Peptides against a protein of PDB entry 7MKK. Designs and how they scored, part 16

Target 1, 71 residues: chain A of PDB entry 7MKK
Amino acid sequence: SMKEKVKAKLVEIRKFVPFIRRVRIDFQDTLSKVQGHRLDALVNLLDREDVSMSSLNKIEVIIDKLRTRFN

## One batch from the design tools (peptide; aimed at target 1 L42 R48 S52 I62)

Design b2_p18_5_s3 (made by RFdiffusion4, then SolubleMPNN; from b2_p18_5, 7 letters changed)
Fold by OpenDDE base, seed 2:
Structure b2_p18_5_s3 (fold): chain B 71 residues (1-71), chain A 18 residues (1-18)
Amino acid sequence: as target 1 above (71 residues)
Amino acid sequence: MAEEQEKFLDELLKLLDE
C-alpha cells in the first residue's frame, strides 16, 4: 500500500538525519543564515509522521544536493 | 500539510542553488 511505501521511505530518509545535522553545524559559516534555518526545519520535518511521498522524494533530492556540495 | 511541506521543500531546493 501507499501507506506502507511512505513508512518505508521515511525510515530510509531518516538515516540521513545525522548527515543533515552535521552539514548544518560543520558548514554553518558556508551556509547562509536562511539555509541554516531551513536545514533545522528539515530535520524537524523528518521527526513527523505525516510526511507525504512527494515530500520524501524532494527531501531525497535535497540530500543529494547536500552530498554533492559538502561530501 | 502536504502542500505546506512541499512549498517549504521547494524553497529549500531553490536556496541550495544559491
Scores: peptide ipSAE 0.731, ipTM 0.930, DockQ to the pose 0.821
OpenDDE base, seeds 1, 3, 4, 5: peptide ipSAE 0.728, 0.730, 0.729, 0.729; ipTM 0.929, 0.930, 0.929, 0.930

Design b2_p18_5_s4 (made by RFdiffusion4, then SolubleMPNN; from b2_p18_5, 5 letters changed)
Fold by OpenDDE base, seed 2:
Structure b2_p18_5_s4 (fold): chain B 71 residues (1-71), chain A 18 residues (1-18)
Amino acid sequence: as target 1 above (71 residues)
Amino acid sequence: MEKEQDEFLDELLELLDK
Protein backbone atom coordinates (compact mmCIF):
# COMPACT_ATOMS: atom_id res chain seq x y z
CA SER B 1 0.00 0.00 0.00
CA MET B 2 0.99 3.63 -0.32
CA LYS B 3 1.03 3.87 3.46
CA GLU B 4 3.54 1.05 3.68
CA LYS B 5 5.65 2.62 0.94
CA VAL B 6 5.67 5.93 2.77
CA LYS B 7 6.67 4.21 5.99
CA ALA B 8 9.50 2.37 4.28
CA LYS B 9 10.72 5.53 2.54
CA LEU B 10 10.60 7.47 5.78
CA VAL B 11 12.73 4.84 7.50
CA GLU B 12 15.31 5.08 4.72
CA ILE B 13 15.34 8.88 4.70
CA ARG B 14 15.71 9.01 8.48
CA LYS B 15 19.04 7.25 8.12
CA PHE B 16 20.34 10.58 6.83
CA VAL B 17 19.23 12.62 9.85
CA PRO B 18 22.66 12.35 11.49
CA PHE B 19 24.21 13.54 8.23
CA ILE B 20 21.86 16.50 8.00
CA ARG B 21 22.62 17.42 11.61
CA ARG B 22 26.32 17.14 10.86
CA VAL B 23 26.06 19.41 7.82
CA ARG B 24 24.09 21.92 9.86
CA ILE B 25 26.80 22.11 12.51
CA ASP B 26 30.03 21.52 10.60
CA PHE B 27 29.15 23.90 7.80
CA GLN B 28 27.30 26.47 9.85
CA ASP B 29 29.72 29.17 8.74
CA THR B 30 29.31 28.37 5.05
CA LEU B 31 25.53 28.14 5.22
CA SER B 32 23.38 31.22 5.12
CA LYS B 33 21.26 31.82 8.18
CA VAL B 34 18.15 30.91 6.24
CA GLN B 35 19.72 27.69 4.96
CA GLY B 36 20.64 26.75 8.49
CA HIS B 37 17.14 27.42 9.73
CA ARG B 38 15.67 25.35 6.91
CA LEU B 39 17.94 22.43 7.71
CA ASP B 40 16.83 22.60 11.33
CA ALA B 41 13.26 22.52 10.12
CA LEU B 42 14.04 19.57 7.87
CA VAL B 43 15.38 17.55 10.79
CA ASN B 44 12.28 18.39 12.77
CA LEU B 45 10.06 17.40 9.87
CA LEU B 46 11.66 13.97 9.74
CA ASP B 47 10.60 13.35 13.34
CA ARG B 48 7.00 13.40 12.14
CA GLU B 49 5.01 10.42 10.94
CA ASP B 50 2.74 12.36 8.57
CA VAL B 51 5.23 13.13 5.80
CA SER B 52 3.89 12.50 2.30
CA MET B 53 5.62 10.49 -0.39
CA SER B 54 5.92 13.68 -2.43
CA SER B 55 7.74 15.36 0.42
CA LEU B 56 9.96 12.35 1.01
CA ASN B 57 10.97 12.35 -2.65
CA LYS B 58 11.89 16.02 -2.41
CA ILE B 59 13.84 15.36 0.77
CA GLU B 60 15.78 12.68 -1.06
CA VAL B 61 16.78 15.24 -3.68
CA ILE B 62 17.76 17.67 -0.94
CA ILE B 63 19.94 15.04 0.69
CA ASP B 64 21.61 14.34 -2.64
CA LYS B 65 22.36 18.03 -3.03
CA LEU B 66 23.76 18.18 0.49
CA ARG B 67 25.94 15.15 -0.18
CA THR B 68 27.27 16.78 -3.32
CA ARG B 69 27.98 20.17 -1.79
CA PHE B 70 29.10 19.10 1.66
CA ASN B 71 30.88 15.87 0.79
CA MET A 1 -0.08 20.03 5.70
CA GLU A 2 1.18 18.38 2.50
CA LYS A 3 1.02 21.61 0.53
CA GLU A 4 2.93 23.43 3.24
CA GLN A 5 5.55 20.71 3.35
CA ASP A 6 5.93 20.90 -0.41
CA GLU A 7 6.34 24.66 -0.30
CA PHE A 8 8.91 24.46 2.47
CA LEU A 9 10.90 21.79 0.68
CA ASP A 10 10.70 23.63 -2.64
CA GLU A 11 12.12 26.69 -0.93
CA LEU A 12 14.92 24.66 0.59
CA LEU A 13 15.72 23.15 -2.80
CA GLU A 14 15.88 26.61 -4.29
CA LEU A 15 18.10 27.88 -1.49
CA LEU A 16 20.51 24.99 -1.96
CA ASP A 17 20.76 25.80 -5.67
CA LYS A 18 22.00 29.30 -4.88
Scores: peptide ipSAE 0.596, ipTM 0.896, DockQ to the pose 0.844
OpenDDE base, seeds 1, 3, 4, 5: peptide ipSAE 0.593, 0.594, 0.593, 0.594; ipTM 0.895, 0.896, 0.895, 0.895

Design b2_p18_6 (made by RFdiffusion4)
Pose (drawn by RFdiffusion4):
Structure b2_p18_6 (pose): chain A 71 residues (1-71), chain P 18 residues (1-18)
Amino acid sequence: as target 1 above (71 residues)
Amino acid sequence: EEEEEEQDEFLDELEESL
């Protein structure tokens, strides 16, 4: 059943790509280079579909971690 | 599978950096 289980989560979880892109730009002045890079690679990855469930769960937390460190 | 492991490792490094 998991096959699809992914697609669903990637759909919902893609609604934050604009939010992340905003975080990266507004606070390019606050964060390190290696934080800028990993935030970009995060966007680039959420743009693909060979994405593991195990990595989407790590992304949901990473996103909860930025909805509260910023915003 | 190797690419999925690399994605996991990268996301762990991202969480630690945050």

Design b2_p18_6_s1 (made by RFdiffusion4, then SolubleMPNN; from b2_p18_6, 9 letters changed)
Fold by OpenDDE base, seed 2:
Structure b2_p18_6_s1 (fold): chain B 71 residues (1-71), chain A 18 residues (1-18)
Amino acid sequence: as target 1 above (71 residues)
Amino acid sequence: SKKEEEEERFLDELLKEL
């Protein structure tokens, strides 16, 4: 079901939370204040269970971009 | 909801900027 797919994707995406936190901290001076705030919000978002598949798909792309640019 | 809309907005902005 879509519900099960969402839960599975959320579990996989959460594996990158430590990485996102590190980017936020390690590049705090490089990131704009807005970008830093958005990364904070992203980490907080991933603590929730009510995240849509649409959002998770976007987050997956964001993580890929972060990995490309920051490690 | 408004919360969902705000979430989509900041995700979209991150996608644009990265």
Scores: peptide ipSAE 0.713, ipTM 0.921, DockQ to the pose 0.708
OpenDDE base, seeds 1, 3, 4, 5: peptide ipSAE 0.712, 0.710, 0.713, 0.710; ipTM 0.920, 0.920, 0.921, 0.920; seed 3 fails the geometry check

Design b2_p18_6_s2 (made by RFdiffusion4, then SolubleMPNN; from b2_p18_6, 8 letters changed)
Fold by OpenDDE base, seed 2:
Structure b2_p18_6_s2 (fold): chain B 71 residues (1-71), chain A 18 residues (1-18)
Amino acid sequence: as target 1 above (71 residues)
Amino acid sequence: SEKAKEEEEFLDELLEEL
């Protein structure tokens, strides 16, 4: 079901929370203030259970971009 | 919902900036 797919995707995406936190801190001076704030919001978002598949797919792309730029 | 729309807008903006 879609609900099960969302749950599975959320579990996988949450594995990158430590990485996102690390980027936010280690590259704080490289990131704009807006980008830093958005990464904080992203970490908070991933604590929620009511995240859509659309959002999770976008977050996956964001993580890929972060990995490309920041390790 | 409006909250969901705002969330996706935030993510879209982050995608654009990175």
Scores: peptide ipSAE 0.687, ipTM 0.913, DockQ to the pose 0.829
OpenDDE base, seeds 1, 3, 4, 5: peptide ipSAE 0.686, 0.686, 0.685, 0.685; ipTM 0.912, 0.913, 0.912, 0.912

Design b2_p18_6_s3 (made by RFdiffusion4, then SolubleMPNN; from b2_p18_6, 6 letters changed)
Fold by OpenDDE base, seed 2:
Structure b2_p18_6_s3 (fold): chain B 71 residues (1-71), chain A 18 residues (1-18)
Amino acid sequence: as target 1 above (71 residues)
Amino acid sequence: SKEAEEQDKFLDELLEEL
């Protein structure tokens, strides 16, 4: 079911939370203030259980972009 | 929901800027 797929995707995406936190702090001077704020919001969002598949797919792309630019 | 829409918006903005 879609619900099961969302849960599985969320578990996988959450594995990158430590990475997102590190990017937020280690590159705070490189990121704009708004980008830093958005990364904080992203980390907070991933603590929730009601994230949609659409959002998770976007977050996956965001993580890929962060990995490309920062590690 | 409004919250879901706002979440989608900031994710889209973050995608655009990165």
Scores: peptide ipSAE 0.699, ipTM 0.916, DockQ to the pose 0.801
OpenDDE base, seeds 1, 3, 4, 5: peptide ipSAE 0.698, 0.698, 0.697, 0.696; ipTM 0.916, 0.916, 0.916, 0.915

Design b2_p18_6_s4 (made by RFdiffusion4, then SolubleMPNN; from b2_p18_6, 8 letters changed)
Fold by OpenDDE base, seed 4:
Structure b2_p18_6_s4 (fold): chain B 71 residues (1-71), chain A 18 residues (1-18)
Amino acid sequence: as target 1 above (71 residues)
Amino acid sequence: SEKEKAEDAFLDELLELL
């Protein structure tokens, strides 16, 4: 089901939460305040169980951008 | 839903910021 697919995707995306947190901290002086705040909010979003597939797909793109720029 | 729209808007903003 779509619900199970979302849950599986969420589990996979959550594997990158430590990476997001590290980017937030390690590059705090490089990131703007708004960027830092949004990354904090992203981590908080991934703590939820009711994230849509659309959102998870966008988060995957965000993670790719973070990896490109900050790691 | 409004929740999903808000999430999408937030993520779209973040994509633009990075």
Scores: peptide ipSAE 0.756, ipTM 0.935, DockQ to the pose 0.855
OpenDDE base, seeds 1, 2, 3, 5: peptide ipSAE 0.753, 0.755, 0.753, 0.754; ipTM 0.935, 0.935, 0.935, 0.935

Design b2_p18_7 (made by RFdiffusion4; failed a check: a repeat of another design)
Pose (drawn by RFdiffusion4):
Order: structure tokens, then sequence, then C-alpha cells
Structure b2_p18_7 (pose): chain A 71 residues (1-71), chain P 18 residues (1-18)
């Protein structure tokens, strides 16, 4: 059943791509280069679909961790 | 392999954010 279980989470979880993109730009002046890079690769990855469930769970936390370190 | 590289990258990003 997991096959789809992914698609669903990626759909919901792609609503934050604009949020991350904003975090990257507004605070390019606050964060390191290696933080800027990994935040970009995060966007690039959320744009694909060969995305593991085990990585989406890591991404939900990574997002909860930015909804509160910024914003 | 590709999925493992993606997991390692995301772990590094989580460490940077902590």
Amino acid sequence: as target 1 above (71 residues)
Amino acid sequence: EEEEEQDEFLDELLEDLE
C-alpha cells in the first residue's frame, strides 16, 4: 500500500516549497553557504518523485524545524 | 544508492539546522 502512500505525502509536503524558497532568500543574509545549498537541493529534491518515504519523514521534521527557527 | 545519498544529505541538513 505504500506505493501511493508516498504520492500523498509529497503532494501535501510540496505546499512548503514556496515557504522554503522564501526562507532561503529572505535570510540569505543570515545563513551559511552550506545552508543555502542544502536548502536548494531540498527544493530540487521535492521536485522529483523517486522520493523515498524514509526521506519524506526526514523532510517533514526538517520543515517543522524551519517553521520555528524562522517565521 | 540514490535514495541512501538523499537520506545522508537530509541528515546533514538536519544537523545544520539543529

Design b2_p18_7_s1 (made by RFdiffusion4, then SolubleMPNN; from b2_p18_7, 7 letters changed)
Fold by OpenDDE base, seed 4:
Structure b2_p18_7_s1 (fold): chain B 71 residues (1-71), chain A 18 residues (1-18)
Amino acid sequence: as target 1 above (71 residues)
Amino acid sequence: SKEQEDEEFLDELLELLD
């Protein structure tokens, strides 16, 4: 079901939460204030259970951008 | 809606990381 697919995707995306947290901290001086705040908000979003597949797909793109820029 | 708010937030973040 779509619900199960969303849950599975959320589990996979949550594996990157530690990475997002590390980017936020390790590059705090190079990130703008708004970028840092939005990364914090991203982590908070991933704590929720009611995230859509569309949102999870966008988060995946965001994580790819973070990996490209911040390793 | 929550979904709409999430989408708008994520779109903003995508732009911030361009």
Scores: peptide ipSAE 0.791, ipTM 0.948, DockQ to the pose 0.819
OpenDDE base, seeds 1, 2, 3, 5: peptide ipSAE 0.789, 0.790, 0.790, 0.790; ipTM 0.947, 0.948, 0.948, 0.948

Design b2_p18_7_s2 (made by RFdiffusion4, then SolubleMPNN; from b2_p18_7, 7 letters changed)
Fold by OpenDDE base, seed 2:
Structure b2_p18_7_s2 (fold): chain B 71 residues (1-71), chain A 18 residues (1-18)
Amino acid sequence: as target 1 above (71 residues)
Amino acid sequence: KKEEEDEKFLDELLELLD
């Protein structure tokens, strides 16, 4: 079901939370203030259970961008 | 709608990281 797919995707995306946290801290001086604030919000978002597949797919793109630029 | 808010937030973040 889509619900189960979302749950599985969320579990996979959450594996990158430590990475996001590290980017936020390690590159605090490189990131703009707004970027830093938004990354904090992103981590908070991933603590929720009610995240759509569409959102998770966008988060995946964000993570890819972070990986490209910061690791 | 929360989903709509989430996507708006994420779209903005994507733009910030362009």
Scores: peptide ipSAE 0.774, ipTM 0.941, DockQ to the pose 0.838
OpenDDE base, seeds 1, 3, 4, 5: peptide ipSAE 0.773, 0.773, 0.772, 0.772; ipTM 0.940, 0.941, 0.940, 0.940

Design b2_p18_7_s3 (made by RFdiffusion4, then SolubleMPNN; from b2_p18_7, 8 letters changed)
Fold by OpenDDE base, seed 1:
Structure b2_p18_7_s3 (fold): chain B 71 residues (1-71), chain A 18 residues (1-18)
Amino acid sequence: as target 1 above (71 residues)
Amino acid sequence: SKEEKDIEFLDELLSLLD
């Protein structure tokens, strides 16, 4: 079901939380304040259980951008 | 909706990373 797919994707996306946290910390001096705050908010979003597939797909794009720019 | 607000947040973050 779609619900099961969302749960599975959320588990997979959460594997990148440590990476997001490391980007936030390692590049704190070069990130703008708003960039840092929004990365913190992204981690908080991934703590929730009510995230849509559309949101998870967008988060995947964000992670790809972070990987390209910061790793 | 909550989903719409999440999408707006994520779009903002995408723009910040351009």
Scores: peptide ipSAE 0.808, ipTM 0.952, DockQ to the pose 0.863
OpenDDE base, seeds 2, 3, 4, 5: peptide ipSAE 0.808, 0.808, 0.808, 0.808; ipTM 0.952, 0.952, 0.952, 0.952

Design b2_p18_7_s4 (made by RFdiffusion4, then SolubleMPNN; from b2_p18_7, 7 letters changed)
Fold by OpenDDE base, seed 2:
Structure b2_p18_7_s4 (fold): chain B 71 residues (1-71), chain A 18 residues (1-18)
Amino acid sequence: as target 1 above (71 residues)
Amino acid sequence: KEKEEDEKFLDELLELLD
């Protein structure tokens, strides 16, 4: 079901939370204030259980961009 | 709707990281 797919995707995406946290801290001076604030919000978002597949797919792209730029 | 707000937020973040 879509619900189960979302749960599975969320579990996979959450594996990158430590990475996101590290980017936020290690590159605090490189990131703009708004970027930093949004990354904080992203980490908080991933604590929720009610995240849509659409959102998770966007988060995946965000993580890819972070990986490309910061690691 | 929260979903809509989430996606708006994420779209903004995507743009910020372009």
Scores: peptide ipSAE 0.743, ipTM 0.933, DockQ to the pose 0.845
OpenDDE base, seeds 1, 3, 4, 5: peptide ipSAE 0.743, 0.742, 0.742, 0.742; ipTM 0.932, 0.932, 0.932, 0.932

Design b2_p18_8 (made by RFdiffusion4)
Pose (drawn by RFdiffusion4):
Structure b2_p18_8 (pose): chain A 71 residues (1-71), chain P 18 residues (1-18)
Amino acid sequence: as target 1 above (71 residues)
Amino acid sequence: SEWEEIDSLLDEVFEEEF
C-alpha cells in the first residue's frame, strides 16, 4: 500500500516549497553557504517523485524545524 | 545546536536520495 502512501505525503509536503524558498531568500543574510545549498537541494528534491518515504519523514521534521527556527 | 541537527538531517536525506 505504501506505493501511493508516498504520493500523498509529497503532495501535502510540496505546499512548503514556497515557504522554504522564502526562508532561503529572506535570510540568505543570516545563514551559511552550506545552509543555502542544502536548502536549495531540498527544494530540488521535493520537485522529484522518486522520493523515498524514509526521506519524506526526514523532510517533515526538517520543515517543523524551520517553521520554528524562523517564522 | 538547532542548525547542527537540521544540517545532519539534510545530509542524511541527501545521502539517501543522491

Design b2_p18_8_s1 (made by RFdiffusion4, then SolubleMPNN; from b2_p18_8, 6 letters changed)
Fold by OpenDDE base, seed 4:
Structure b2_p18_8_s1 (fold): chain B 71 residues (1-71), chain A 18 residues (1-18)
Amino acid sequence: as target 1 above (71 residues)
Amino acid sequence: EEDKEILELLDEVFKEEF
């Protein structure tokens, strides 16, 4: 079902939560306060169960770009 | 559902330099 697909995607995306948290901390002095808050919000977003597949796909793109920039 | 198009794609991933 679509619900199962979303849950599976969410599990995959959540694997990067530790990475996002590390970027937030390791680059805190480089990032602006707003950028730090954005990363916090991104993590919080991934804590939710009501995230759409569309949102998860967008988040995946974001994470890919973050990985490119922040390893 | 879409929190500001996911935070405006994380503010265009902090203004892309990629």
Scores: peptide ipSAE 0.714, ipTM 0.908, DockQ to the pose 0.175
OpenDDE base, seeds 1, 2, 3, 5: peptide ipSAE 0.712, 0.714, 0.712, 0.711; ipTM 0.908, 0.907, 0.908, 0.907

Design b2_p18_8_s2 (made by RFdiffusion4, then SolubleMPNN; from b2_p18_8 with W3M D7L S8K E15K)
Fold by OpenDDE base, seed 3:
Structure b2_p18_8_s2 (fold): chain B 71 residues (1-71), chain A 18 residues (1-18)
Amino acid sequence: as target 1 above (71 residues)
Amino acid sequence: SEMEEILKLLDEVFKEEF
């Protein structure tokens, strides 16, 4: 079902929460306040269970871009 | 920039979920 697919996708995306937190802290001096706040908000969002598949697909792209920029 | 692209995508997500 779509519900099961969303849950599975969310589990996979959550594996990158530690990475997002590390980016936020390790590059705090490089990031602007708004950039830092948005990364914090992203981590908070991933604690929820009612995230849409559309949002999860976008978050996957975000993580890919973060991995490219922050090695 | 790459970071601005990330921020744009984040804004779209936040509009969807909040």
Scores: peptide ipSAE 0.732, ipTM 0.943, DockQ to the pose 0.870
OpenDDE base, seeds 1, 2, 4, 5: peptide ipSAE 0.728, 0.732, 0.730, 0.729; ipTM 0.942, 0.942, 0.942, 0.942

Design b2_p18_8_s3 (made by RFdiffusion4, then SolubleMPNN; from b2_p18_8, 7 letters changed)
Fold by OpenDDE base, seed 2:
Structure b2_p18_8_s3 (fold): chain B 71 residues (1-71), chain A 18 residues (1-18)
Amino acid sequence: as target 1 above (71 residues)
Amino acid sequence: DEEKEILELLDEVFKEEE
């Protein structure tokens, strides 16, 4: 079902939460307050169970950009 | 609404602040 697909996608994306948290900490002095706040918001968003597939797909792109820039 | 706003703002994490 679509609900099962969303849950599976969320589980996969949540694997990157430790990476996002690490970026937030390791680059805390380099990131602006706004950038840091946005990363915090991303982590908080991934704690939710009601994230849509559309949003999860966008988050995946964002994580790929983070990986390119910070790893 | 909040979710969409967060995602829109996150794209700017990769932009240098002018």
Scores: peptide ipSAE 0.121, ipTM 0.650, DockQ to the pose 0.126
OpenDDE base, seeds 1, 3, 4, 5: peptide ipSAE 0.116, 0.120, 0.121, 0.120; ipTM 0.643, 0.652, 0.649, 0.649

Design b2_p18_8_s4 (made by RFdiffusion4, then SolubleMPNN; from b2_p18_8, 6 letters changed)
Fold by OpenDDE base, seed 5:
Structure b2_p18_8_s4 (fold): chain B 71 residues (1-71), chain A 18 residues (1-18)
Amino acid sequence: as target 1 above (71 residues)
Amino acid sequence: SMDKEILELLDEVFKEEF
């Protein structure tokens, strides 16, 4: 079911929350307040259980791009 | 600085969920 797929995707994405938090800190001085807030909101979003698959797929892309470019 | 494409994706997620 879609519900189970969402649950599974969420479990995998949550593994990268510490990474996202580090990215937020490392880019703190170059991000606008709005951009920083949206990264913070993203981390908080991953605590929820009712996120859409569409959003989770986009978050996965974000993480992949961050992993590729972050050094 | 963070890549523009990443920031645009963040905006899309924000619009969907908040």
Scores: peptide ipSAE 0.558, ipTM 0.906, DockQ to the pose 0.630
OpenDDE base, seeds 1, 2, 3, 4: peptide ipSAE 0.358, 0.388, 0.394, 0.502; ipTM 0.846, 0.858, 0.861, 0.892

## One batch from the design tools (peptide; aimed at target 1 L42 I62 L66)

Design b2_p19_1 (made by RFdiffusion4)
Pose (drawn by RFdiffusion4):
Structure b2_p19_1 (pose): chain A 71 residues (1-71), chain P 19 residues (1-19)
Amino acid sequence: as target 1 above (71 residues)
Amino acid sequence: SEEEEIDEMLDELLEELEE
């Protein structure tokens, strides 16, 4: 059943791509280079579909961690 | 593997965000 379980989470979890993109730009002045890079690779990854469930769970937390460190 | 490299990068990003 997991097969799809992914697609669903990726759909909901892609609503944050603009949010991340904003965080990266508005605060390029606040964050390191290696934070800028990893935030880009995060966007690039969320744009693919060979994405593991185990990585989407890591991504939900990463996102909860920036809905509150910023915003 | 590519999945392991992604997991390592995501763990490093999480550590950086928790700081």

Design b2_p19_1_s1 (made by RFdiffusion4, then SolubleMPNN; from b2_p19_1 with E2R I6E D7N E16M)
Fold by OpenDDE base, seed 2:
Structure b2_p19_1_s1 (fold): chain B 71 residues (1-71), chain A 19 residues (1-19)
Amino acid sequence: as target 1 above (71 residues)
Amino acid sequence: SREEEENEMLDELLEMLEE
């Protein structure tokens, strides 16, 4: 079901939370205030259980871009 | 809605990370 797919994707994406936190902290001095805030918001969002598939798909792209730029 | 707001934030992140 879609619900099961969402749950599975959320579990996989959450594996990158430590990475996102590292980006947020390690590059805090080079990120703008708004950029830092958005990364914080992203981490907070991933604490939720009711994230939609569309949001998770966007987050996946975001993580890929972060990995390319910061890892 | 909450989801609309979070998606707006995500869209802004995507835009921020565009080349």
Scores: peptide ipSAE 0.703, ipTM 0.921, DockQ to the pose 0.837
OpenDDE base, seeds 1, 3, 4, 5: peptide ipSAE 0.700, 0.699, 0.702, 0.700; ipTM 0.920, 0.920, 0.921, 0.921

Design b2_p19_1_s2 (made by RFdiffusion4, then SolubleMPNN; from b2_p19_1, 6 letters changed)
Fold by OpenDDE base, seed 2:
Structure b2_p19_1_s2 (fold): chain B 71 residues (1-71), chain A 19 residues (1-19)
Amino acid sequence: as target 1 above (71 residues)
Amino acid sequence: SKEEKEEEMLDELLKMLEE
């Protein structure tokens, strides 16, 4: 079901939370306040269970781009 | 709404990372 797919994707994406946290902290000085805040918000978002597939798909792209830019 | 704010935040992150 779609619900199961969402849950599965959320579980996979959550594996990158430590990475996102590292980016947030390690590059805090190079990120603007707004950028830092958004990364914090992203991490907080991933703590929730009620995240849509649409959002998760966007988050996946975001993580890919973060990985490309920040290793 | 909460969902709208969430999407806006994500869109802004995408925008940030595309520049």
Scores: peptide ipSAE 0.679, ipTM 0.910, DockQ to the pose 0.858
OpenDDE base, seeds 1, 3, 4, 5: peptide ipSAE 0.677, 0.678, 0.675, 0.677; ipTM 0.909, 0.910, 0.908, 0.909; seeds 1, 3 fail the geometry check

Design b2_p19_1_s3 (made by RFdiffusion4, then SolubleMPNN; from b2_p19_1, 6 letters changed)
Fold by OpenDDE base, seed 3:
Structure b2_p19_1_s3 (fold): chain B 71 residues (1-71), chain A 19 residues (1-19)
Amino acid sequence: as target 1 above (71 residues)
Amino acid sequence: SEEKKVEEMLDELLKMLEE
């Protein structure tokens, strides 16, 4: 079901939370305040269970871009 | 809605990372 797919994707995306946190901290001085806040918000979002597939797909793209910039 | 707010935040993140 769609719900099962969302849950599975959320589990996979959550595996990148430590990476996102590391980016947030390691590059804190190079990020703007707004950028830092948005990364914090992203991490907080991933603690929730009510994230849509649309959002998760966007988050996947975001993580890919973060990996490109920050290894 | 909360979903709309989330989408807006994510869109802004995408924009930031595309600069």
Scores: peptide ipSAE 0.713, ipTM 0.924, DockQ to the pose 0.931
OpenDDE base, seeds 1, 2, 4, 5: peptide ipSAE 0.709, 0.712, 0.712, 0.710; ipTM 0.923, 0.924, 0.924, 0.923

Design b2_p19_1_s4 (made by RFdiffusion4, then SolubleMPNN; from b2_p19_1, 5 letters changed)
Fold by OpenDDE base, seed 3:
Structure b2_p19_1_s4 (fold): chain B 71 residues (1-71), chain A 19 residues (1-19)
Amino acid sequence: as target 1 above (71 residues)
Amino acid sequence: SEEEEVEKMLDELLKMLEE
C-alpha cells in the first residue's frame, strides 16, 4: 500500500539524519542562520510519522544535494 | 496547513542548495 511505501521510504531517509546533523554542525559557521534553521527543521521533520511521499521525494533530492556539497 | 508549511520549507531548502 501507499502507506507502507511511505513508511519504508521514511525509514530509508532517516538513515541520513546523522549525516544531516553532521553537515549542520560541521559547517555551521559557513551556513547562514536561515540555512541552519532549515536543516534543523528538516531533521525535526524526519522525527514525524506523517510525512508525505511528495515530501520524502523532495527530501531525497535535498540529501543528494547535501552529499554533493559536503561529501 | 502543516503539510503546506512543510512543503514550503522543503522548497526553500531546495532553492538554497541550488544557489
Scores: peptide ipSAE 0.699, ipTM 0.922, DockQ to the pose 0.905
OpenDDE base, seeds 1, 2, 4, 5: peptide ipSAE 0.694, 0.695, 0.697, 0.694; ipTM 0.920, 0.920, 0.921, 0.920

Design b2_p19_2 (made by RFdiffusion4)
Pose (drawn by RFdiffusion4):
Structure b2_p19_2 (pose): chain A 71 residues (1-71), chain P 19 residues (1-19)
Amino acid sequence: as target 1 above (71 residues)
Amino acid sequence: EEEEELDELLEELEEEMEE
């Protein structure tokens, strides 16, 4: 059943791509280079579909961790 | 502390993407 279980999460979890892109730009002045890079690779990854469930769970937390460090 | 935690999480995700 997991097969799909991914697609669903990626759909919901892609609504934050603009949020992230915003965080990256507004605070390029606040964050490191390696933070800018990893934040980009994060966007690039959320744009693919060969994405593991184990990585989406890591990405939900990473997002909860930015909805509160910024914003 | 929050930045360090975020960096660790992003590093773990980067390592998984390299695999």

Design b2_p19_2_s1 (made by RFdiffusion4, then SolubleMPNN; from b2_p19_2, 7 letters changed)
Fold by OpenDDE base, seed 3:
Structure b2_p19_2_s1 (fold): chain B 71 residues (1-71), chain A 19 residues (1-19)
Amino acid sequence: as target 1 above (71 residues)
Amino acid sequence: SEDEELMKLLDELEEEMKK
């Protein structure tokens, strides 16, 4: 079901939370305040259980870009 | 349900990462 797919996707995306946190901390001085805040908010968002597939897909794109830039 | 404000946040992040 779609619900199960969302749950599975969320589990996979959550595996990148440590990476996002690392980017936030390691590049804190490079990131603007708003960028840092957005990364914090992204991590907080991933603690939620009511994230849509569309949001998760966007987050995946964001993570890919983070990986390209910071890893 | 999912917060519209959080969707805006994601849009902003995505736009920021284009730089």
Scores: peptide ipSAE 0.280, ipTM 0.786, DockQ to the pose 0.113
OpenDDE base, seeds 1, 2, 4, 5: peptide ipSAE 0.278, 0.279, 0.274, 0.276; ipTM 0.783, 0.784, 0.779, 0.785

Design b2_p19_2_s2 (made by RFdiffusion4, then SolubleMPNN; from b2_p19_2, 8 letters changed)
Fold by OpenDDE base, seed 2:
Structure b2_p19_2_s2 (fold): chain B 71 residues (1-71), chain A 19 residues (1-19)
Amino acid sequence: as target 1 above (71 residues)
Amino acid sequence: SSDEELDKLLSELEEEIKK
């Protein structure tokens, strides 16, 4: 079901929360204030249980961009 | 938060990260 797919996707995406937190802190000096705030918001967002598949897919794209830029 | 609000946040994130 879509519900189960969302749950599975959320579990996978949450694996990157530590990475996002590290980017936020380790690169704080190279991030703009707005970028830092956005990353904080992203981490908070991933604490939610009611995130849609569409949103999770967008989050995955964002994480991929973070991985590309910050390794 | 609605999906629309989330989409806005994510769009903003994408815009800021690519810059």
Scores: peptide ipSAE 0.206, ipTM 0.740, DockQ to the pose 0.116
OpenDDE base, seeds 1, 3, 4, 5: peptide ipSAE 0.203, 0.206, 0.201, 0.204; ipTM 0.736, 0.737, 0.734, 0.738; seed 4 fails the geometry check

Design b2_p19_2_s3 (made by RFdiffusion4, then SolubleMPNN; from b2_p19_2, 7 letters changed)
Fold by OpenDDE base, seed 5:
Structure b2_p19_2_s3 (fold): chain B 71 residues (1-71), chain A 19 residues (1-19)
Amino acid sequence: as target 1 above (71 residues)
Amino acid sequence: SSMEELDKLLQELMEEMEK
């Protein structure tokens, strides 16, 4: 079901939370304040259980871009 | 740029959070 797919994807995306936190801290002086705030919000969002598939797909793209740029 | 695209995606995500 879609619900099961969402749960599974959320679990996989959460594996990147430590990476996002590292980017936020390691590049704090490079990132703008708004970028830092948005990354903080992203991490907080992933602590929730009610994240939609559309949001998770968008987050996956964000993580991919972060990986390309910062690692 | 790639950074601009990232910012846009992050902004869109924030907008979705406000729904």
Scores: peptide ipSAE 0.482, ipTM 0.850, DockQ to the pose 0.952
OpenDDE base, seeds 1, 2, 3, 4: peptide ipSAE 0.481, 0.481, 0.398, 0.478; ipTM 0.849, 0.851, 0.797, 0.849

